# Peptides against a protein of PDB entry 5HOI: the designs that were tried, part 24

Target 1, 351 residues: chain A of PDB entry 5HOI
Amino acid sequence: FRYMPFSPAGTPFGFTDRRYLTMNEVGYVSTVKNSEQYSITVSFFDVGRFREYHFEDLFGYDLCFLNEKGTLFGQSKTGQIQYRPHDSIHSNWTKIIPLQAGERITSVAATPVRVIVGTSLGYFRSFNQFGVPFAVEKTSPIVALTAQNYRVFSVHYSQFHGLSYSLSELGTSSKRYYKRECPLPMSLPNINSDMKKDANLDYYNFNPMGIKSLFFSSYGDPCIFGSDNTLLLLSKWRSPEESKWLPILDSNMEIWKMSGGKETTDIHVWPLALAYDTLNCILVKGKHIWPEFPLPLPSEMEIRMPVFVKSKLLEENKAILNKKNEIGADTEAEEGEEDKEIQIPVSMAAE

## One batch from the design tools (peptide; aimed at target 1 E341)

Design b1_p14_2 (made by RFdiffusion4)
Pose (drawn by RFdiffusion4):
Structure b1_p14_2 (pose): chain A 322 residues (1-190, 198-318, 341-351), chain P 14 residues (1-14)
Amino acid sequence: FRYMPFSPAGTPFGFTDRRYLTMNEVGYVSTVKNSEQYSITVSFFDVGRFREYHFEDLFGYDLCFLNEKGTLFGQSKTGQIQYRPHDSIHSNWTKIIPLQAGERITSVAATPVRVIVGTSLGYFRSFNQFGVPFAVEKTSPIVALTAQNYRVFSVHYSQFHGLSYSLSELGTSSKRYYKRECPLPMSLPNDANLDYYNFNPMGIKSLFFSSYGDPCIFGSDNTLLLLSKWRSPEESKWLPILDSNMEIWKMSGGKETTDIHVWPLALAYDTLNCILVKGKHIWPEFPLPLPSEMEIRMPVFVKSKLLEENKEIQIPVSMAAE
Amino acid sequence: TVPSDFPKVMELSE
């Protein structure tokens, strides 16, 4: 099996010279093939706070993670990473991650206080926001990483357990695991979208902590999974809290559509900030549309029953209250 | 049209 470079809400090149590296509630990072180099553009949705800028990529970064304080870039092959703070007060710094034979950097993540690099051999290298290393750890092969403040949500893969996840906190003292390689019941992919699933074999469209600090993941099944009770290991549950396919179906008047798709950015309490993509492909294009907000709904709505009540989709009060 | 399910998610998360 070949591990692929993962970034949250990343898009493939397809038949174009440009794609999105990473995408969330802060903004979007795109890259354009420029003859022999690349042109990276860092954009923001709150235009008033941060200024959109661009720079020339002489290395071919294919890994990226964005937070409110800076942008982290990474190269899956050479192992070079660069952290560019949004403000000009703080300097950019660059490090090169040691990579063994065939070892690839599979995912990177950054917070205002931590920088995380994961490799295909299971190396977990962590730094502060300035590049000072804390510890090098060996874990299962990492396929996806996201972080919030001091906490890290990592998704692992092997030939035995399949997909597993670890939830840990990088405290000032030492590293503490909340959950260590527990089952991750995310649906795996089972065609026009072949380009995407070669770029992202797991179908992990994005994963992120919620605005209130709960781990979330958005697989190819277009269902938002939230980790409940992660503080008590014996009570941990993955809860499906939004069937985005059902919502587009309800808002479209019960019509099956093959051109409307959801691209996850982040979860804010009960609202999924996303990009509504219209077209044959399931990933967003250029220019990037304005973010949309989709309220979470428990998957308790049956299509057949909703069609009877309407004879937008009106939802019976008795069922809506449930 | 439909109330928020977020209290139910909080209840299940507690």

Design b1_p14_2_s1 (made by RFdiffusion4, then SolubleMPNN; from b1_p14_2, 7 letters changed)
Fold by OpenDDE base, seed 2:
Structure b1_p14_2_s1 (fold): chain B 351 residues (1-351), chain A 14 residues (1-14)
Amino acid sequence: as target 1 above (351 residues)
Amino acid sequence: SVPSFLPKILELNS
């Protein structure tokens, strides 16, 4: 296993000179290779609220986190971080994170009040929005971070214990844990099945955990979207004994429903955020599971518990068709079973 | 329709 720099919904370069460093509900950050330097663009979905800006990156930032107030950049190998407010009233700041031999920054997060840096050795570093340090804590190796206000959702990886997560609050004087290195029931990429498709190999080399994104919902619940395309939400996290991961959306099931029950291999959900009861996402059409350039418009997908089995729905629809045929409604032609749109029950159709 | 308990579960965590 190799620790790679992670950013929420970040994409690989693939065979191109460009990629998304990060994207969420606020916008998307792209980088383009220009010989030995990079050109970074910070773009927004709400063009009335925010102005797109760009700058030359001489450091090769491979980590990014976007929020409503600014963008945090990081360089995984050198330990350099930069915060750029969207508003020109506030100054940019740069800091070097001290790294040990072989240590890498693996993830960064920023809120309007906190900056967080996680490393491959499990150093958790916290700062205010001005880069003033609060604390350094030693945890299990950090592979992903997200933050909202004072709350931090961290994903950890141990060779002995696999994936774990923490949920913490970074007050002014102390860190509180709601969850501390608890098992994360997320499916890891199945190297043997997923690597048989060459198009996925580049993605898993870029992101070996298959974490497409992690974020807080609009209600402040930790969410994670893995390689299985299932959105997990951490419910009841304030009550340690009642806290559980809920599979609130199987995006493969929703794509299958949207296609009229046809198996599709060319449509992919790329998660941005969870707003109320809708997943804000990019619907990617093509060979790659990640969005390319230009970025498609965001789509909303209603969250639904995966309580239905495709095979059972197919059998029920076949049984309904057979009953209609037995009741003597006219034999319109047997066009092949594969092309018949499945009548998805109205309760399962997106309204 | 989202199961009527899902919004309530989200609100109870606010």
Scores: peptide ipSAE 0.000, ipTM 0.371, DockQ to the pose 0.272
OpenDDE base, seeds 1, 3, 4, 5: peptide ipSAE 0.000, 0.000, 0.000, 0.000; ipTM 0.396, 0.309, 0.318, 0.308; seed 1 fails the geometry check

Design b1_p14_2_s2 (made by RFdiffusion4, then SolubleMPNN; from b1_p14_2, 6 letters changed)
Fold by OpenDDE base, seed 3:
Formats: sequence, structure tokens, C-alpha cells
Structure b1_p14_2_s2 (fold): chain B 351 residues (1-351), chain A 14 residues (1-14)
Amino acid sequence: as target 1 above (351 residues)
Amino acid sequence: SVPSYLPKVLELNS
């Protein structure tokens, strides 16, 4: 296993000179390789609120986190981080994170009030938005981070214990845990099933955990989207005894419904954010499970717990068709092409 | 406040 740099919804280069470093509900950060240099573009979905900007990257930033106030960049090997406010009021700052031999920055996160750095040795480093350090903590190896306001959702990996998560609040004086290295019930990519397509091999080499993204919902609930394309939400995290992961969306099931019950292998959900009861996402059409260039417009997908089984819906529709055929022996002609679409219950149809 | 989507999502299991 190799610890790879993780950024929310980041994409591999593949066979191209360009990739997305990160994307979310605010926008997307792209990097283009030009010889030994990189050109970084920070783009926004709300073009009325934000102005796109570009800069030359001499360091080869491989970590990124975008928020409404700025962009955090990191270089996994050198330990360099840079924070770039979107406004001109605040200055850019750069810092070197001290790394031990073989240590890597594995993930970074930034809010308007906090900067967080996680490493392959489990160093959890926190800063304010100006790069002033708080306490350093030693945890299990960090593989992914996200943050909202003062809250941090961290994913950890141990070779002995698998995936765990923490949920913490970085107050002014102390770190509070709501959850500390609790088991994360997310499936890892299955090498035999998921890597059969060459297009997926490049992605899993880039992201061995298959975590497409993690974020906080608009209500401040931790969310994670794995290789199984299921959106997990941490419910009731304020009550340790009641807290549970909810599979609030099977995106493969929703794509199947949107396709009229046809097996579709060329449409993929790429998660951005959870806003209220909708997953903001990119619908990727093509061979790759990740968005290419240009970026498609974001789509909304209504969250639904996977309570229905495809086989049962197919059996119910076959039973309806058989009943129609038993009643309709006398009317031969016109309904022949429409009968191929699975009647998805109206409560399950995407409007 | 409990997010409004959590009850709706749980009601779909009933």
C-alpha cells in the first residue's frame, strides 16, 4: 500500500497534461503540466461572485482544498503549503511543514478560520487562516481530510484495523472530539472487480482508497463518497450512542432509474457537495469515472436511501406486463416500443 | 435542528 496525496474530488492526469486538483460546490481547481512547471487555474461556478485566477506553480502542488475565502495548496513530498485568498485584502502565505524521512502530506483542508494538514505518519497539524500554528497531534495515519468552519472530518488508515474516522472541533483553546478513530464502514476498492477496466486502473493508482470525495453537508454532517458510489452520511454525531452512517444515496441505482432501468456503464456520478436533500455532482459521460476537460455543468441528484432492489422492480414490471397481456389479447397493434421502459414508481422517478 | 432530509430519507424505509 502507498499513501497517495488526497484532495476532495481530485482527478488523475491519466494520459493527459491536465487534471483537477480538487472540486466542490464553490468551484474547481485545475493544473496543467508545462515541462517542469505547472499552471494552476482556480475557477468558480458562481462567476458573478468570484473571478477566475491563474498562477504559475514552480513546486508541483499535488494537494488542494477550495473554500469560499481561499484555496490551500500543498506539496506532499516537500511539505510546502500555500494559502491563496480569493480576495486581494489578505496576502498569500507559504509555509514548510516539517516532514520526517518518508513522511508525506496525505491531505489538506482549509476553512475561513482553520488550515489543517494530515500526514502518512498521522501528524495532525492545525493553523489559523493566517498560518499561525496550533497544537500538533499524533493520530493514526491520515488519508483524507475535510473541514467546515471549526469542524474537521478525518479519515485514517491502519494496515491492522482498516479505515477509521474522527470528527473534531478546533476551538480557540482546545480540540474537542465528537468521534475519535471510530470504525468507518466503507468498502475499499476491490482489485478484481473495479480494476478490470484499464480506465479504472489509472484512478485507483492515483487514489488507492477509492474515496472520490468527502465533505460536510449544508447542515454540517460528515459525508463520504467511496468507490461503490454510495453516499454515506454520519447521522446524530452529537450523540455518541446514537451516531450511525446512513447510506443516503446509491448513485448507481439512481443512474439506473434515470436510464429507464437500462444497465448503463458510461454514466458516472462525481460528487461535489450535499446541499439540503440534493447531491451536487458532475454527471460524467464516457470511459473514465472522473470528469475530463471541459468540466460539465453540475447536476443535482435527490438523495434516497436504497430501499428498492432492481430485481424486485424488474419482477413487478414483468408481472404488470404479463397481466396486461392476459387482459389485452384482442388489441394487437401500437404499444410495442413503450413497453420496454421500466415503470419506475413516481415517488422514485427523478423529476 | 435535525436536517429535514433525514426524516424523509428514513420515511422511505417505512
Scores: peptide ipSAE 0.008, ipTM 0.385, DockQ to the pose 0.131
OpenDDE base, seeds 1, 2, 4, 5: peptide ipSAE 0.008, 0.008, 0.008, 0.006; ipTM 0.386, 0.391, 0.387, 0.380

Design b1_p14_2_s3 (made by RFdiffusion4, then SolubleMPNN; from b1_p14_2, 7 letters changed)
Fold by OpenDDE base, seed 3:
Formats: structure tokens, C-alpha cells, sequence
Structure b1_p14_2_s3 (fold): chain B 351 residues (1-351), chain A 14 residues (1-14)
């Protein structure tokens, strides 16, 4: 296992000169290789609220986090971080994170009030939005971070214990834990199934945990989207005994439904955010499970517990078709064997 | 406020 730099919804270069460093509901950050340099562009979905900007990256930033107030960049090997406010009112700042030999920054997060840096040795470093340090804590190795306001969702990995998560609040005076290194019931990528396609091998080499993204919902609930394309939401996290992960969306099931019950292998959900009861996502069409260039417009997918069995839905639809054919058998119309798209009952789209 | 999706999720599990 190798600790790799993680950014929410970040994409690999693959065989190209370009990738997305990160994307979410605010926008997307791209980087293009130009000889020994990189050109970074920060783009926004709300073009009326934000102005796209670009800059030359001399450091090769491989970590990024975008929020409504600025973009945090990081270089996993050198420990350099840069915060760039979107507004010109506040200055950019740069800092070097001290790293031990072989230590890497594995993830960064930024809110309008906090900057967080996590490392492969489990150093959790917190700062304000101006790069003033609050604390350094030693945790299990950090593989992913996200943050909203004062809250931080961290994913940890141990070779002995697998995946764990923490949920913390970075107040002015102290760090509070709601959850501290609790087991994370997320499936890891299966080398034998997921890596059989060469197109997926590049992704899992880039992101060996298969965490496509993690974010807070609009209600402030931690969300994670793994390689199984299931959106997990941490419910009731304020009550330690009642807190549970809910599989609130099987995106493969929803793609199957949208495709009229046809198995599709060329459509992929790329998660951005959870707003109320809708997953904001990119519908990726193609060979790669990640978005390429240009970025498609975001789509909304309604969240649904995976309570439906494909086989049962197919049997019910066949039974409905057979009953219609038994009632219609008195009219000789030879209308051809056109691929009768299985109409998924609209009622199953409302439950 | 309880998230609006939580009731829907509970109904689907009942």
C-alpha cells in the first residue's frame, strides 16, 4: 500500500497532460502540465457569483480544496501549501508544513474559517484562514479530509485496522470529537474485479482507497462516496450510540434505472456534493470512470435507499408485459420486435 | 432541523 495525495473528486492525468485537482458544488480546479511547470485554473459553476482565474504553478501542486471563499493548494512531497482567496480583499499566503523523512501531505481541507492538513504519519495540523496555526495532533495516518465551517471529517487508514473516520469540531479554544477513529464501513477497491479494465487501473494507482469524494451535506452530515459507487451518509452523529452510516444512494442502481433497466458500462456517477435530498454529480460517459475535458454540466440525482432488487423489477415488468400481451392477443398487428424499453414504473421513482 | 431526507429514509426502511 502507498499513501497517495487525495483531493475530493480529483482525477488522474492518465495518458494526458491535464487533470482535475478537485471539484465540488462551487466549481472545479484543473491543472495542465507545461514542460516543468503547471498552469492551474480555478473555474466556477456559478459564473455570475465568481470569476474564473488562473496562475502558473512552479511547485506542482497535487492537493487541492475549493470552497466559496478560496482555494487551498498543497504539494504532498515538499509540504508547501498555498491559500488563494477568490476575492482580492485578502492576500494569498504560502506556508511550508514540516515533514519528516518519507512523510507526505495526504489531504488538505479549507473552510472560510479553518485550514487543515493531514499527513501519511497521522499529523493533523489546523490553522485559521490566514495560516495562523492552532494545533498539531498525532492521529492514525490520514488518507482523506473534508471540512465545513468548524467541522472536519477525516478518514484514516491503518494496515492493521483498515479504514476509520473521525468527526471533529475545531472551535476557538479546543478541538471536540463527535467521533474519534471509529470503524468506517466502506468497501475498498477489489483488485480482481475493479482493476480488470486497464482504464480503471490508472485510477486505483492514483487513488488506492477508491474514495471518489467526501463532503458534508447541506445539513452538515458527513458523506463519503467509494469505489462501489454508493453514497454513505453518517446519520445521528451527535448521538454516539445512535450514529450509523446509511447507504442513501446506489448510483449504479440509479444509472441502471435511467437506462431503462439495461446494464450500462459507459455511464459513471462522479460525486460533487449532497444538497438536501439530491446528489450533485457529473454524469461521465466514456471509458474512464472519471470526468475528462471539457467537464460536463452537473446533474442532480435524487437520493434513494437501495431497497429494490433488479431481478424483481425485471420480473415484475415482464409480468406486466405478458399481461398486456394476453389482453392484446386478439389484434393481429405484427409491430416488430423493437427493444421495448422497460418502463420503470413512475411510482418506483416516487417512493 | 432534522434533514428532510431522514423521514424518507426511515419510511423506506419501515
Amino acid sequence: as target 1 above (351 residues)
Amino acid sequence: SVPSYLPKILELNS
Scores: peptide ipSAE 0.026, ipTM 0.488, DockQ to the pose 0.141
OpenDDE base, seeds 1, 2, 4, 5: peptide ipSAE 0.017, 0.024, 0.017, 0.015; ipTM 0.463, 0.486, 0.467, 0.454

Design b1_p14_2_s4 (made by RFdiffusion4, then SolubleMPNN; from b1_p14_2, 8 letters changed)
Fold by OpenDDE base, seed 4:
Structure b1_p14_2_s4 (fold): chain B 351 residues (1-351), chain A 14 residues (1-14)
Amino acid sequence: as target 1 above (351 residues)
Amino acid sequence: SVPSYLPLVEALNS
């Protein structure tokens, strides 16, 4: 396994000179290769609140985290990080994170009050928004980070234990754990099935964990969206004994419903954020599971637990069709069973 | 505050 730089909803270059470094509900950060340098653009969905800006990147930033106050950049190999406030009143700052031989920055996160750096050796480094260090902690190897206010959701990987997660709060004086390196019940990408599609190989080479994104919900609950296209939410994390991961959305099931029960291979959900009861996402149409350029407008998808089984719906629809045929309704038997739109029960349809 | 989605999610998971 190779530790790769992770950023929330970041995309690979693929066969192009451009990619998204990160995207979320605030906006999207793109980078374009220009010879040995990069041009970075920070774009926003709320164009009335924020002004798009760009700069030349001589360092080749491969890590990014966007928030409402600024953008954190990182270079996984050199250990350089840069914070760029969106407001010109506040100065940019740059810092070099000391890395051991072979160590990589694997993820960075920033809130209006904290900057977090995680590494392939499990170094967890915390700073304030001005780059003043608080602490260095050694954890299991960090593969992904997100943060909201003072809270940090970290994903860890061990070759022996697989994926784990931590949920911590970075106070002024101390770090509190709500969860510390607990098992994360997320499926890893199945190399043998998922890599048979050349279009997915580039993505899994870019992101071997298949974590499309992780974020905090608008209510401050940790969310993760894996390669299985299921949105997991950590419920009741304040109560250690009651805390559980909830599969609050199977996006493959929702796409299947939206297609009238047809198997579609060209529509993909790309997660941005969870706002209340809606997944803010990009609906990607095409061969690649990630958004290309230009970025489509964000879509909202209502959260729905995967309670219903496709097979039962298909059986019920077949039974309804057979009853219609017995009643002598000239249902034109369009020959293709696979191409028949199924009636999705109203309880399963978005109203 | 309990998130607005939690009652629904808990009801569906009961």
Scores: peptide ipSAE 0.039, ipTM 0.629, DockQ to the pose 0.143
OpenDDE base, seeds 1, 2, 3, 5: peptide ipSAE 0.037, 0.037, 0.035, 0.032; ipTM 0.613, 0.616, 0.615, 0.619

Design b1_p14_3 (made by RFdiffusion4)
Pose (drawn by RFdiffusion4):
Structure b1_p14_3 (pose): chain A 322 residues (1-190, 198-318, 341-351), chain P 14 residues (1-14)
Amino acid sequence: FRYMPFSPAGTPFGFTDRRYLTMNEVGYVSTVKNSEQYSITVSFFDVGRFREYHFEDLFGYDLCFLNEKGTLFGQSKTGQIQYRPHDSIHSNWTKIIPLQAGERITSVAATPVRVIVGTSLGYFRSFNQFGVPFAVEKTSPIVALTAQNYRVFSVHYSQFHGLSYSLSELGTSSKRYYKRECPLPMSLPNDANLDYYNFNPMGIKSLFFSSYGDPCIFGSDNTLLLLSKWRSPEESKWLPILDSNMEIWKMSGGKETTDIHVWPLALAYDTLNCILVKGKHIWPEFPLPLPSEMEIRMPVFVKSKLLEENKEIQIPVSMAAE
Amino acid sequence: EEKLYEEVQKLLEE
């Protein structure tokens, strides 16, 4: 099996010279093939706070993670990472991650206080926001990483367990695991979207902590999974809280559509900030549309029953209250 | 919800 470089809400090149590196509620990072180099553009949705800028990529970064304080870049092959703070007060710093034979950096994540690099051999290298290393840890092969403040949500893969996740907190003292390689019941992919699933074999469209600090993941099944009761290991549950396919179906008047797709950015309490993509492909294009907001709904709506009540989709009060 | 419905309708018109 070949591990692929993962970034939250990243898009493939397809038949173009540009794609999105990473995408969330803060903004979007795109890269354009420029003869022999790349042109990286860092954009923001709150235009008033941060200024959109661009720079020339002489290394070919294919890994990226965006937070409110800075942008982290990474190269899956050479192992070079660069953290660019949004404000000009703080300096950019660059490090090169040691990589063994065939070892690839598979995912990177950054917070205002932590920088995380994961490799295909299971190396977990953590730094502060300035590049000072804390500890190097060996874990299962990492395929996806996201972090919030001091906490890290890592997705692992092997030939035995399949897809497992670890939830840990990088405290000032030492590292503490909340959950260590527990089952991750995310649906795996089972065509026009072939380009995407070569770029992202797991189908993990994005994963992120919620605005209130709960781990979330958005697989190829277009269902938002939220980790409930992660503080008590014996009570941990993955709860499906939004069937985005059902929502587009309900808002489209019960019509099956093959051109409307959801691209996850982040979860804010009960609202999924996303990009509504219109077209043959399931990933967003250029220019990037304005973010949409999709309220979360428990998957308790049956299509056949909703069609009877309407004879937008009107929902029976008795069912809506449930 | 109404805002999402209007956005979806605009997509369906395309």

Design b1_p14_3_s1 (made by RFdiffusion4, then SolubleMPNN; from b1_p14_3, 8 letters changed)
Fold by OpenDDE base, seed 3:
Structure b1_p14_3_s1 (fold): chain B 351 residues (1-351), chain A 14 residues (1-14)
Amino acid sequence: as target 1 above (351 residues)
Amino acid sequence: SKKLAERIEELLKE
């Protein structure tokens, strides 16, 4: 089965009875398998703002989306969705999404004002926060969704065309497209090279697209983090002709740089969100590229355009070291200029 | 920056 249920930063069970259904800047949702049922816990990073809560899941929810107002759950096979507000003021609601034979819910997203359901047949279903339907649209097969306010970032997959994306706004009266099924220049997982490690095969079986997460930045830009550990940001999406994907962080290169050039092959970035110029993430050590339990504290990683190929940086540093050794001059002074980080101007992200 | 470097150094010692 190729269309696996996707949730932002969701983890597989692996050899354990527990996994993360989703995580982002707000918190993390875990599920534990208890015989034939599941226990779900919704946890928050800001423990002063939110209270952790749990419930028994008799349906086996395999889709989740967390926002500041509530959690959306989905069951990919049955079509059941549930929205649970974090507060007790608003009631929980449940709905069955009608699925055709072999259709699956592949992704769900929720904002304080919208609920979105995407399917393996490309049905895009929109609702308000109370589960009142707006529309059903037929698109290319949906593999991932995220949403912020009224905006939806959708990733589509075609066997013939590969990955595409859409950016849309779900107004009160109509859907507006800023981008509609445009090519997504994200690398897919390489089965032949990467599957030599059992942990990579387990993750590939859970998430065959290798999309670790997708989110909107704090400025409202679509972001995607693939299996290559590169953060892509969609810049200038308001100007259809000027819109482009920017590789704003190579996280493997950044970890390597921050280690002082040590071996970091067992250190992994797990993406949560992009806030201003920092990737909020979990640093994971080990064979598994995803966080285990307990969840480590989030880390902040500054975004940097990967202008320098790691090989070129190594050659330049080696050339500088050789030149210092030839000149025999103890001049401490020049270490400051080479780290002219080409920061993406904050204006180029937000416009 | 400093907190990230410290966290990477901790992970490299484990």
Scores: peptide ipSAE 0.285, ipTM 0.866, DockQ to the pose 0.668
OpenDDE base, seeds 1, 2, 4, 5: peptide ipSAE 0.283, 0.283, 0.285, 0.286; ipTM 0.869, 0.869, 0.869, 0.870; seeds 1, 2, 5 fail the geometry check

Design b1_p14_3_s2 (made by RFdiffusion4, then SolubleMPNN; from b1_p14_3, 9 letters changed)
Fold by OpenDDE base, seed 1:
Parts: sequence; C-alpha cells; structure tokens
Structure b1_p14_3_s2 (fold): chain B 351 residues (1-351), chain A 14 residues (1-14)
Amino acid sequence: as target 1 above (351 residues)
Amino acid sequence: SSALAQRIQELLAE
C-alpha cells in the first residue's frame, strides 16, 4: 500500500497533460503540465460571484482544497503549502511543513478560518487562515481531510484496523473530538475485481482508498463517497451513542432507474457536494470514471434515505388506496384487504 | 429530477 496525496474529487492525469486537483460546489481547480512547470487555473461555477484566475506552479502542487474564500495548495513530498485568497485584498502565503524521512502530506483542507494538514505518519497540523500554527497532534495515518468552518472530518488508515474516521472541532483554545478514530464502514476498492479494466487500475494507483470525495453537507454532516458509488452520511454525530452512517444514495441504482433499466456501466457519478436533499455531481460518460475536459455542467441527484423511501412508499400506497376507495365508493368491498402487508420489492428487502 | 432524467437520456444517446 502507498499513501497517495488526496484531494476532494481530484482526478488523475491519465494519458493527458491535465487534471483536476479538486472540485466541489464552489468550483474546480485544474492543472496543466507545461515542461518542468504547471499552469493552475481556479474556476468557479458562480461566475457572477467569482473571477477565474490562473498562475504558474513551479512546485508541482498535487494537493488542493477549494473554499469560498481561497484555495489551499500542497506539495506532498516537499511539504510546501500555499494559500491563495480569491480576492486581491488578502495576500497569498506560503509555508513549508516539516516532514520526516518518507513522510508525505496526504491531505489538506481549508476553511475561511482554519487550514489543516494531514500526513502519512498521522501528523495533524492546524493553522489559522493566515498560516499561523495552532497545534500538532499525532493520530493514525491520515488519508483524507475535509473541513467546514471549525469542524474537521478526517479519514485514517491502518493496515491492522482498516479505515477509521474522526470528527473534531478546532476551537481557539483546544481541539474537541465528537468522534475519535471510530471504524468507518466504507468498502475499499477490490484490487482483484477492478484491475480487469485498465481505467480502474489508473484510478486505483491515483487513489488507493477509492474515496472519490468527502465533504460536509449543507447541514454540517460529514459525507463520504467511496468506490462503491454510495453516499454515506454521518447522522446524529453530536450524540456519540446514536451516531451512525446512513447510506443515503446508491448513485448506480439511481442512474439505472433514471435510464429506464438500461445498461449504464459507462455512466458515472462524480460527487461534488451535498446540498440539502440533493447530491451535486458531474455525470461522466465513458471509460474513465472521472470527468475529462471541458468539465460538464453539474447535475443534481435527489437523495433517497431508506426511511424516506418507506415513508414515500407508504404515502404513495395510501394515495393509491384512497384513489381506489374514491372510485370504489359504490361497491361494498369487504373490510378484509386492509392487512395486505406492503410487499416491499425484493430489492429493498435485501437491504 | 426531470432534468437529471433528461441528462441521463442525453448521455445514453451519445
């Protein structure tokens, strides 16, 4: 296993000279190889709110995190990080993160108030938005980070324990844990099944964890989207004993349903964000599971929480029964059919 | 959504 630099919804180069470093609901960051340097472009979906900008990258940034106020860049091997505000009022800053021999920055995250750096040795480094350090903590090896405001969702990996997660709040005086290195019930990519397709091997080499993205929802709930194309949401995380991961969307199943049951093996969901009850995503057609250039327009996919599917099925069945009763009002239909157990389709009974 | 269904049908027709 190799710790690779992770950025939310980042894409590999593949056979091209360009890739997305990161993308989310705010926009997308691309990099193009140009001889010994890279040209980075920071693009936005809301072109009325933000102006696209570019710069020459002499360091080869392989880590990125985009927020509404700026972009954080990182170089996994050298430990260099750079924060670039989107506005021209605030100055760019650069810092070198001290790395041990063989240590790499594996993930970076930035909010308007915090910068977080995670490493392959499990060093968790926190800064303010100006690059002033708060603390260094030793955790299990960090493989992914996201942050919203003062909250950090971290994914950890151990060869002995697999995937774990932490949810923490970075106050001014101390770090608070809501969850600390708890088991993460996400399936890892199956090397033996997925390696039969060269395109999957390229992606696996880029992202061995298969974490396409992780983010906080608009409600501030941690979300993760794995290689199984299932969106997991951490529910009730404020109550340690009640907290659970909810599979709120099977994106393959939704594409299949929306196709009318056609083969959809070449249509892929690329996750951006969860806004309210919709997954903001890019629909990708082709051999590669990631978006190419130009970036397609985002699509919205409604989440189907199993509990809401039961409530909708109950409401639809009640509406169908009420319509049957409105049409059948003249015939003495015997009382005995009320107890017909709603046959949950076999596909939903196996969950 | 209807827009998602339309976009999936467009992609299936390509």
Scores: peptide ipSAE 0.499, ipTM 0.941, DockQ to the pose 0.644
OpenDDE base, seeds 2, 3, 4, 5: peptide ipSAE 0.497, 0.493, 0.496, 0.497; ipTM 0.941, 0.938, 0.939, 0.939

Design b1_p14_3_s3 (made by RFdiffusion4, then SolubleMPNN; from b1_p14_3, 6 letters changed)
Fold by OpenDDE base, seed 4:
Structure b1_p14_3_s3 (fold): chain B 351 residues (1-351), chain A 14 residues (1-14)
Amino acid sequence: as target 1 above (351 residues)
Amino acid sequence: SKKLAEEIAKLLAE
């Protein structure tokens, strides 16, 4: 196993001079090799809201995270990071993350309020959006990060325990854990089965964890999309005992169904984001499981929970509603911001 | 759903 720089939905170069550093619902960041330097372009899906921009990268940024306010870049080996606001009001900033011998930045994440750096030695470094450091924490080796607002979803790897995850909130004074290095029930890429095609070997060498992307849903739930092309959502994460990973979409099965049961082995889903009940994704045709250039328009794939999971969730939601109705008779409504538990739409129940 | 099926059908015809 080798720690590789991870960025959400990042693509390898393959046999080309260009790749996507990252992509999500906001846009996509591409890099092109130009001799010893790179040209980076930050592109947006909402061209009316954001202006595409480019710059010369002399550092060879191999890590990227795009949000609505800016782009974070990182160089895994040197520890250099750069944040570029999309607006011209805020200045770019650079920082060097101190790395030990053989330590690499494995992932970076940025929100409008936080910057996070994770390393192959499990150093978790937090900053504000201006690059002011908050803390350094030692965790298990970090292989992937995403963040939304103050929340961070981190994936960790141990040779003994495999994949784990943490869900934390980076307040002003302290880090809160909702989940701390809990087992992540994601399948790792199977080298023997998947490496029969050279294209899969190239992708495995780029991303040995097979994590195509991770993001927060529009409701703030951690999502992960692995090499099995299954979208996992962490439900009930506020309740430690009730928290579970839900396989909310088998994208291979969905493509197969939508084709009318045709062979779809050359059609691939590349995940971008989860908005409500739809996976925003790129449909990829060809031998490579990742999008090439030009980037196709995003597609929406409706979430279809497996019937056995769906029935259980409906029973659980009914039980919760019944308990709320029984308890709601006696206690005065303290207007606590009721963390809207995602009611799985009843419409999903009927198909 | 329908739009996605049309997109997949297009990709299968390529």
Scores: peptide ipSAE 0.542, ipTM 0.948, DockQ to the pose 0.565
OpenDDE base, seeds 1, 2, 3, 5: peptide ipSAE 0.540, 0.539, 0.541, 0.539; ipTM 0.948, 0.948, 0.947, 0.947

Design b1_p14_3_s4 (made by RFdiffusion4, then SolubleMPNN; from b1_p14_3, 4 letters changed)
Fold by OpenDDE base, seed 2:
Structure b1_p14_3_s4 (fold): chain B 351 residues (1-351), chain A 14 residues (1-14)
Amino acid sequence: as target 1 above (351 residues)
Amino acid sequence: SKKLAELVQKLLEE
């Protein structure tokens, strides 16, 4: 096993000089090999909201995370990171992460308020959006990171325990854990069955964990999309005893249904994000399970239960709150109440 | 759903 640099929905070079460093609902970051350097392009799906930009990369960035405010780049071997705001008003910054002998940056994440660096030795490093350090924590080896606002979803790997996950909040003064190195019920790539096709070997060498992407949903729930093409959502994560992974979408089964039950072995789902009740994804046709160039337009795949129940309960709770405000109940809505997890009634969870 | 099913059908014909 080797620790490889992971970025959400990143693609291998394969036999080409170009790849996607990362992609999500905001856009996609591509890199092209130009002799001893790379040309990086940051592209957006909403061309009215954002302007595409490019730059020359002399460092060979192999890690990337895109958000609505900027792009974080990292070099896994040298420890160099760069944050580039999309707005030209804010300055770019660079930093070198100190690495021990044989240590690699394995994943990076950035929100408008936090930058996170994870390593193959399990160093978890947190910064603000300006690169000011908060803390260094020693965890199990980090293989993947994503973040939304102050929350971080981390995936860990141990040779003894396999895959685990953590869910944490990076406040101003302290790190809170909602989940700390709990077992992750994700299937690893089956080397013996899948390695019969050269295309699967190339992807395995790029990403041996088979994690195509991880993200937070629009409702702030951790999501992971593995090599089995199943979307897992962490439900009830605020309640440690009630928290569970829900298989909310089998994308292979959904493609099979939409085909009318035909063979669909050459149609692949590439995950971008979960927005409400829809998986934003790229449909890929061909031998490679990842998108090539040019990038196809994103598609929306409807997820059924339980997230659709959560959207209805949000609308109902919002309607109840609006009615309470009209009745002149001076309930000081402490800013903390909006972040309460919506309890799905037990009756709706059984249908 | 309908737009995605139409796209899947198109990709099966390619």
Scores: peptide ipSAE 0.453, ipTM 0.932, DockQ to the pose 0.486
OpenDDE base, seeds 1, 3, 4, 5: peptide ipSAE 0.451, 0.450, 0.448, 0.449; ipTM 0.931, 0.929, 0.926, 0.926

